# Designs tried in a protein design run: peptides against a protein of PDB entry 6TME. Part 210

Target 1, 324 residues: chain A of PDB entry 6TME
Amino acid sequence: NRLKRAYIALQAWKKAFYSDPFNTAANWVGPDVCSYKGVFCAPALDDPSVLVVAGIDLNHADIAGYLPPELGLLTDVALFHVNSNRFCGVIPKSLSKLTLMYEFDVSNNRFVGPFPTVALSWPSLKFLDIRYNDFEGKLPPEIFDKDLDAIFLNNNRFESTIPETIGKSTASVVTFAHNKFSGCIPKTIGQMKNLNEIVFIGNNLSGCLPNEIGSLNNVTVFDASSNGFVGSLPSTLSGLANVEQMDFSYNKFTGFVTDNICKLPKLSNFTFSYNFFNGEAQSCVPGSSQEKQFDDTSNCLQNRPNQKSAKECLPVVSRPVDCS
Target 2, 324 residues: chain A of PDB entry 6TME as posed
Amino acid sequence: NRLKRAYIALQAWKKAFYSDPFNTAANWVGPDVCSYKGVFCAPALDDPSVLVVAGIDLNHADIFGYLPPELGLLTDVALFHVNSNRFCGVIPKSLSKLTLMYEFDVSNNRFVGPFPTVALSWPSLKFLDIRYNDFEGKLPPEIFDKDLDAIFLNNNRFESTIPETIGKSTASVVTFAHNKFSGCIPKTIGQMKNLNEIVFIGNNLSGCLPNEIGSLNNVTVFDASSNGFVGSLPSTLSGLANVEQMDFSYNKFTGFVTDNICKLPKLSNFTFSYNFFNGEAQSCVPGSSQEKQFDDTSNCLQNRPNQKSAKECLPVVSRPVDCS

## One batch from the design tools (peptide; made by RFdiffusion4, then SolubleMPNN)

Design b2_p21_8_s4 (from b2_p21_8, 12 letters changed)
Fold by OpenDDE base, seed 3:
Structure b2_p21_8_s4 (fold): chain B 324 residues (1-324), chain A 21 residues (1-21)
Amino acid sequence: as target 1 above (324 residues)
Amino acid sequence: SDLEKYLKEYEEKELKEHLAS
């Protein structure tokens, strides 16, 4: 009996709660699991006459505890929303049995350990949110082989390079922000045909930006701020026909910021502050447009306010990194 | 189905809120 298995799982989970400040699981008593707060039942896909637990929503419950292995008995669950809790430990491998998983949101918790590779076992997964946890180590390349609509990885402890497989992703939104990623952005990034937003903020990324970024025709938000990028901005950025928000601030970029970038047709905000740019086109000057906002603060620009000193600029500007 | 509607609405909401931030 599917509901009996669900009962076993949910009771095991209730026992794994250390704190339930809102008494969310107070009604988790008895065999009628479909009446449990945050538990959603639906007709089974294989037999409409059978009622199954199809979803869990415990968002914002502030529950402290862990995920017990018995959760693997929830084999009919398509949505698992447990964000904004205080769950700790690791994601159980037993969740591999949840083959209908469609949306997995464990964001804003206290999960630790490596990337939860169990997420890779779910063939129908479309939404993955693991942000604001303490996941660590390498990002598995296989994550981008999945047909995900969104991949939220920000605010974790992920390290190493971004996988070359990123170009295979069909996601509209991908966040890498506030991790420990290093190395270059893969050239395969230009193959992300459905990408609308990509965020690299606050990593240890370095090297030159790949020219292939200019192939991201659907991107509306591109944020590479707070990294260690060097060299000039790729001339191919003129191909970003739909970019609205672009941020390259807090890097080590050099060279000239061109008209072709600042005149992008949908560009609303372009921040390139806190770099070592030594020139900008007139179209890039803050206040030059009412429709576009620019920030050129703390560069090596002549005749602009709030720039770096010659002492700070000369050592870097005189030794530009050649990205060719 | 009600479940499909819920899933779609959740995803759309999360994407919209993220893009707006």
Scores: peptide ipSAE 0.436, ipTM 0.896, DockQ to the pose 0.033
Fold by OpenDDE base, seed 4:
Parts: sequence; C-alpha cells; structure tokens
Structure b2_p21_8_s4 (fold): chain B 324 residues (1-324), chain A 21 residues (1-21)
Amino acid sequence: as target 1 above (324 residues)
Amino acid sequence: SDLEKYLKEYEEKELKEHLAS
C-alpha cells in the first residue's frame, strides 16, 4: 500500500517533467519504485518488515517541471534533495503529509511565491535549503522556532524585516544574503547560542549594529557587507572570540576601528572597506600582520591609499550617527 | 543506518561548502 502510493506520486511527478536532459526518470517505469533512479527505499520506522520510499535525490539533474500535489503521497520521505534543477511553481501544501521530513533542499531552482510555510509543519526538520530561487514576501517568524541546524535563504526576493524570533534559532548556519530584507538586525541575535556562520550580504538592512552581536561567542563567519548600516562598530565585538571571517564592507559605518576588534584571537580576514571610518588602530592596517588580512580601502582614513576625498567624507563624518 | 549516515554526510558537506557556491 505505501509503495503503491509512492508509485502514484512518482508517476505524477514524471508527468510534471517538461525536460529531463539526462534521462534521469527513464527507468521510472513499473511498480518497483525502489529501483527508480534517485529514489531510495528503507525499512519503515513503524514496521521494519515494510519497505518504504525514504528519500529522493535528484540533485544536479537539470530537470524542468513542477512539483505536483501527488508528492504528498510520499509520506515516508525523510530527505528531499532536488537542488540544481529547473523546477518552477510553488511548493505544494500537500507536502505537509511528509511528517518525517528531515532535510529539504530545493535550492537552485525556479520556485516562486511566498515562503513555503509547509516547511513549518515538519516537526523533525533539521536542514532547510531554499536558496537561489524566487521566493518572495515576508519571512515567517515561526521559522526560527524550528530546531533547524541550517537555514539557507540567500538569493531570493524576501522582503520586510528580519523577525525578532531569530534569537530562538538553534541553527549553526543562517544565510540572508542577496534578498531585500530591510530594517535593523534584531537585538535578539545575541541569543543564537549555536551560531557559527551568519551572512547578511546584499540586503537593504540599516541602522546601527546591535551590541548583542558581541555575545555570539561561537561565530566563525560574520558578513554584513553591502547594506546600509550606520554608526560605529560596537565595542562588544571584542567578544567574538572565534570569529575568523568578518566583513562590514560597503556600508555607511563611521568612527574608529579599534585594536579590540583587529586583535581578535582567531581573526583571519577582516574587511571594512567602502565605509566612512575616520581612524583605525595600527593593528587594523593592511600588512601589519602576516596572520591576518585587512582591507581598509575607500574609507576616510588619513595617510592611507585609496581613500575617499575630503569632499565625500566631510558631510558624513561631521554628522556621526549616535547609536547609544 | 545507511540513511542516517547519508543525512549526516549531506548536512556536513552543505554546511562546509555553502559559502563557496
């Protein structure tokens, strides 16, 4: 019965293919779904004597098509890996029936519409990758209430603010890059106790950086480049004891880049170029260390190469934003 | 299990390589 439902689902999906350049679904014929290319069977969790479809892996198949609602019949699927295809349309709400979903990777496709809220219905979801699509609208705050290990949202069309619930996330990696997020980074960010990597690149984020960023003791990568951030760097950034890669480039930051930041013990690369910084400690100067790489290009620094003109600097530096 | 191993390996790979993509 369970494999019969899987057969119906997989045949409906094959019919939803517009193009299969590698003939991936060529062997998707007959009732033996466990022999299908990219289909993985395993003993059912509730009955080890029953074989069920436990996973789909169609990564890099360049398949054009859509996800039909019949995919909701794959109720035993724990992994759904379909990245690097040309699937279009929306994620079917019928996937709410896949209550064992653990890893959902639909990245590098042509999906559209709002955030796939069906992902919120999966109680055991640990990995969510929806990057490189055309998802739009607001990010549901409930996404950060999930016990996810990774949240990949980059290269979409998401708008509005980052939810305050971000502090509840247990994810080690979160990407917001190349969307249309606006507003400030929530102060609750400092509560992300398992965070190793966070990327905000290329959004419309603004305001001051929250001091609470300095509480991210386990973060190794922090990239806030290509936004509209203002004010000085928080002094609390000295608390980033494990940061290796830090990027604040292409913002509107002002003030002084301190020793406490540039002497972070594991810092390997610190880019703060294309801002309005008017001073830096000697430890921040490019070439001052063999172990650390710095970029101070296009700031308002004295006696440094490739800086902004006084005409460009004066209007901004003379009107510092108070973040206190 | 083979499934658990696959899931773990996939996650580890994606976490390591995501910045390179």
Scores: peptide ipSAE 0.462, ipTM 0.902, DockQ to the pose 0.058
Fold by OpenDDE base, seed 5:
Structure b2_p21_8_s4 (fold): chain B 324 residues (1-324), chain A 21 residues (1-21)
Amino acid sequence: as target 1 above (324 residues)
Amino acid sequence: SDLEKYLKEYEEKELKEHLAS
């Protein structure tokens, strides 16, 4: 039966624990898997008279171990929450059998290898959190073809460009931060119709910001800090009617920061420090507003404190990148 | 269902708090 399969899976997993400092699996004894700590049972969707393991929640258990292939026997699992553990190795391909997977959170672990493509096999997946791991290689373009509400990829070792398929994403939140992504932000970004928050912090992204960013009408957080972006800020950023937090710091931007950006109606914080901006509107000056916080530190601005030297500025400002 | 409630609450929490981590 289904609970017997779950028992096999959970016992295999317990055996795969190297350390359980909180004794989370201490009660993982006997056939009554529904009594196991962190195991949640519910009526099966196909037969309400049958009880099945519908969820695993081992968040913050500090468990060291790996995910054995027997976890693929948990075919009724809709939620798999194992964040803040010390699980290592790869995500088992056998998890493809978990066709009801809705929320998959393996964040803050020690997982390695390429992007867990098994996540792409789950037709009902809505929440994917793989942040704070050691996943590497290319991000599969197909991730953005999925109807995900959230895609957390930050703090990994992902490389290559951001897929152009990003524009197909229906996610409200996407994080790329603290990876090794390179290249330009795809122009298709403006097609992300449900996007509220996007974070690019601390990558190797470069080139000009696409004008299409200004089409992100629902975005409340846009953070592109700590990259290699060049050129001027797109004038189309004036279209970010709902942006509250905007960060372009630690890039190589040049040009003038305009009123149209700094006067965005919902803007609370705008950080454009550590760039090569050579001018800013009065509305962009820190302290100019009680409702908005600005940081213009370490640019090439005249008559502002804490700016770069002329020696640092001149070579860059005199050779602005044309993004047209 | 209890499961649906849990899923919703979890997602909402993670979406709200993700920038704090």
Scores: peptide ipSAE 0.440, ipTM 0.898, DockQ to the pose 0.058
Fold by OpenDDE base, seed 2:
Structure b2_p21_8_s4 (fold): chain B 324 residues (1-324), chain A 21 residues (1-21)
Amino acid sequence: as target 1 above (324 residues)
Amino acid sequence: SDLEKYLKEYEEKELKEHLAS
């Protein structure tokens, strides 16, 4: 019975293919779905004597097509890996029936529409990758209430502010890069206890960095480059005991880059170029350390190469933003 | 199980390689 439902689903999906350059679905013939390329069967969790379709892996198949609603018949699927294809349209709401979903990777496709809220319905979801698509609109706050290990949202069309619920996330990696997010980073960010890597690159984020960033003790990568951030760097950044890669480049930061930041014990790369910093500690100077790389290019620093002109600096430096 | 192993290996790989993409 379960394999019959899987057969119906997989045959409906094959019919939804517009192009299969590698003939991945060429052997998708007949009732033996467990022999299908990219289909993985396993004993059912509720009855080990029953074989079910437990996973789909069509990564890098370059398949053009869409996801038909009949995929909702794959009720035993725990993994759905279809990255690096040319699937278009929306994620079917019928996938809410896939209650065992653990890893959902639809990255590098042509999916459109709002955030796929069906992902929020999966109680056991641990890995969500929807990057490199055309998803748009607001990010649902509820995404951060889920016990996810990773949240990949980068390279989409998401807009609005980052939800304050971000502080509830248990994810080790979160990417926001290359979207249209606006507003401030929520102060609740400091509550992300398991966070190792967070990337904000290339958004419309603004305001001052929250002091609570300094509470991210496990962070190894913090990238806030290519935004509209203003003010001074928070002094609390000295609390980033495990940060290795830090990037604040291409913003509107002002003030002094302190020793406490540049002397972070695990820091290997710190880029603060293309801002309006008017001073830096000696420990921040590029070439001051063999173990650490710094980039101070295109700031308002005195006696440093490749800085902005006085004409460019004066209007900004003379009107520092107070973040207090 | 084989499935559990596959899931774990996939997640670990994606977590390590995501910055390169």
Scores: peptide ipSAE 0.453, ipTM 0.901, DockQ to the pose 0.058

## One batch from the design tools (peptide; made by RFdiffusion4, then SolubleMPNN)

Design b2_p22_1_s2 (from b2_p22_1, 18 letters changed)
Fold by OpenDDE base, seed 5:
Structure b2_p22_1_s2 (fold): chain B 324 residues (1-324), chain A 22 residues (1-22)
Amino acid sequence: as target 1 above (324 residues)
Amino acid sequence: SSIEKRIENSLEKLREEARKKF
């Protein structure tokens, strides 16, 4: 039966624990898996008279170990939360059998290898959190074909460009931060119809920002800090009617920061420090508004404190990148 | 459903955590 299979899976997993500092699995004894700490049972979707393991929550258990292939026997699991542990190895391909997966959170672990493509096999997956691991290689373009509400990829070892398929994503939150992504932000980004928050912090992204960013009408958080972006800020950023938090700091931007950007109606924080901007509108000056916070530190601005030297500015400002 | 509610709660929590870490 289903609970017997779950028992086999959970006992195999317990055996795969190297350390359980909080004795989380201490009660993982006997056939009554529904009594196991961190295991949640519910009536099966196909037969309400049958009780099945529907969820796992081992968040913050500091467990060291790996995910054994027997976890594929947990075929009724829809919620899998194991963040903030010390699980290592790869995500088992056998998890493809968990066709009811809705939530998959393996963040804050020690997983390695390429992107766990098994996540792409789950037809009903709504959010994916694999952040704070050691996943590496290319991000599969197919991730953005999934009907995900959230995609958390930050703090890994992903490389290569952001896939052009990003425009197909229906996600409201996407994080790329603290990886090794390179190249330009795809122009298709403007097609992300449900996007609220996107974070690119601390990558190797470069080139000009695409004008299509201005089409992100629902975005509230846009952070592109700590990259290699060049050129002027797109004038189309004036279209970000709902942006509250915007960060372009620690790039190589040039040009003039305009009123149309700094006067965005919902803007609360705008950081454009550590660039090569050579001018800003009065509305962009820190302290100019009580409702908005600005940071213009370490640019090439005249008559502003804490700016770069002329020696640092001149070579860059005199040779602006044409993004047209 | 209880699962749907949990998904929504988890999603919101994850969003909050993401904002705090950046």
Scores: peptide ipSAE 0.028, ipTM 0.711, DockQ to the pose 0.083
Fold by OpenDDE base, seed 1:
Structure b2_p22_1_s2 (fold): chain B 324 residues (1-324), chain A 22 residues (1-22)
Amino acid sequence: as target 1 above (324 residues)
Amino acid sequence: SSIEKRIENSLEKLREEARKKF
């Protein structure tokens, strides 16, 4: 019965293909769905004597098409990987029936519409990758209430503010990059106890960086480049004991870059170029360390190469933003 | 489980891919 349902689903999906350049679905014929290319079968969790479709892997198949509602019949699927295709349309609501979903990867496709809220219905979801699509609108706050290990949202059309619930996230990796997020980074960010990598690149984020960033002691990568952040760097950044890569470039930061930041013990790369910093410690100077790489280009620093003109600096530096 | 192992492997790959893209 389960494999019969899977057959119906997979045949419906094959019919939904507009183009299959690698003939991936060429062998999708007959009732033996477990022999289908990209279909993974395993013993059912509730009955080891029953074989079920447990996974789909169509990564890099360049398939054009859409996801039909019949995919909701794949109720035993725990892994769904269809990245690097040309699937379009929306994620079917019928996928709510896939209650065993652990990893959902639809990245590098042409999906549109709002955030696929069906992903919120999966109780066991650990990984969500929807990057490199055309999803739009607000990010639902509930996404961070889920026990996810990774959340990849980058390269979409998401807008509005980052939810305050971000602090509830247990994810080790979160990407917001290349969206249209606006507003401030929530102060609750410091509560992300498992966070290793967070990327805000290329949004419309603004305001001061919250001091609570310094509480992210497990962070190895922090990238807030290409936004509209203002003010000075929080002194609490000295608390980032494990940060290896830090990027604040292409913002509107002002003030002094301190020794406490540049001497972070694990710091390998620190980029603070294309801002309005008016001073830096000697430890922040590019070339000052063999183990660390710094970039101070295009700031308002004295006696440094490749800085902004006084004309560009004066209007900004003379009006420092108080982040207190 | 086999599924868990696959997920763990996928996580490592995804992290690496994420880093390479930025």
Scores: peptide ipSAE 0.027, ipTM 0.709, DockQ to the pose 0.104
Fold by OpenDDE base, seed 4:
Structure b2_p22_1_s2 (fold): chain B 324 residues (1-324), chain A 22 residues (1-22)
Amino acid sequence: as target 1 above (324 residues)
Amino acid sequence: SSIEKRIENSLEKLREEARKKF
């Protein structure tokens, strides 16, 4: 019965393929779905005597097509990996029936529409990768209420603000990069207890960095480059005891880059180029350490190469944004 | 379970791949 439903789903999906360059679905013939390339069967969780389709892996198949609603018949699927294809359209709401979904990877495709809210319906979801698509609109706040370990949203068309619920996230990795997010980073960010890596690259984020960033003791990667952030770097950044990679480049930061930041114990790369910093500690100077790499290019620093002109600096530096 | 082990292994691999493509 379950495999029959899976057969219906998989045949519907095969029919929804416009192009299969590697003939991945060539063997998708007959009722033995467990022999299908990219289909993985396992004993059902509720009945070990029953074999079910537990996983799909079509990564890197370059398949063009769409996801038909019949995929909702794959009710035993826990792993759904279809990255690096050319699937288009929307994520079917019928996937809400896949209550065992644990990993959902549809990255590097041509999906469109709003955030696939069906992902929020999966109670056991731990991994969500929807990056490199054309998803648009607002990010649902509820995404961060999920017990996700990883959230990859980068390279989409998401807009509006980052939800304050971000502080509730249990994710170790979150990427917002290359979207159209705007507004400030929520102060609740400091509550992300499991956060290791967070990337904000290439958005329209603005305002001051919240002091609460300094509470992210387990962060190893913090990238806020290519935004519209203003003000000074929070002094609380000295609390980032495990940060290895830090990037604040291509913003509108001002003030002094402190010794406490540049001497962070695990810091290996700190880029603060293309801002309006008017001073830096000696420990921040590129070449000052053999163990750390710094980039201070295109700031308002005195006696450093490749800095902005006084004409460019003066209007900004003379009017520092008060982040208090 | 075999499924859980597969899930764990897959998750780790996917996380590693994702980190390379920020």
Scores: peptide ipSAE 0.025, ipTM 0.689, DockQ to the pose 0.123
Fold by OpenDDE base, seed 2:
Structure b2_p22_1_s2 (fold): chain B 324 residues (1-324), chain A 22 residues (1-22)
Amino acid sequence: as target 1 above (324 residues)
Amino acid sequence: SSIEKRIENSLEKLREEARKKF
């Protein structure tokens, strides 16, 4: 039966634990898997008279170990939460049998290898959190073809470019932060109609910001800090009617920070420090508003404190990148 | 279903945690 398969899987997993400092699996004894700590049972979707393992929650258990292939026997699992542990190795391909997977959280572990493509096989997946691991290589473009609500990729070792398929994403939250992504932000980004929060912090992204960013009407958080972006800020950013937090700091931007950006109606925090901006509207000046916070530190602005020297500014400001 | 409610609650919590970790 299904619970017998679950028992086999869970006992195999217990054997794969190297350390269980909180004794989370201490009660993982005997056939009654529904009594196991962190194991949650529910009536099966196809037969409500049958009890099945529907969820795993081992968050914050500090367990060291790996995920054995026998976990593929947990075919009724819809929720898999194992964040903040010390699991290592790769995500087993046998998890493709978990066709009811809705939410997969393996964040804050020690997983390695390429993107876990098994996640792409789950037709009903809505939430994917693989952040704070050691996943590497290219991001498969197919990830954005899935109907996900959230995609957390930050703090990994992903490299190469961001796929152009990003525009197909229906996710409200997407994080790329603290990887090794390179190249330009795809112009298709403007097609992300459900996007609320997007973070690019601390990558090797470059080029001009695409004008299409201004089409992100539902965005409340946009952070592109700590990259290699160049040129002027797109004038189309005036279209970000709902943006509250915006950060362009630690780039190579030039030009003038315009009034239409700093007067965005929902803007509460706008950081554009550590660039090469040579002018700003009065509405962008820190302290000009009681409702908005600005940071213009370390630019090439005249008559502002804490700016770069003329020696640092001249070679960049005199050769602005034309993004038009 | 109970599973759906758990999913919704989990999503909200994780989104909140994500915002704090940036």
Scores: peptide ipSAE 0.033, ipTM 0.743, DockQ to the pose 0.103

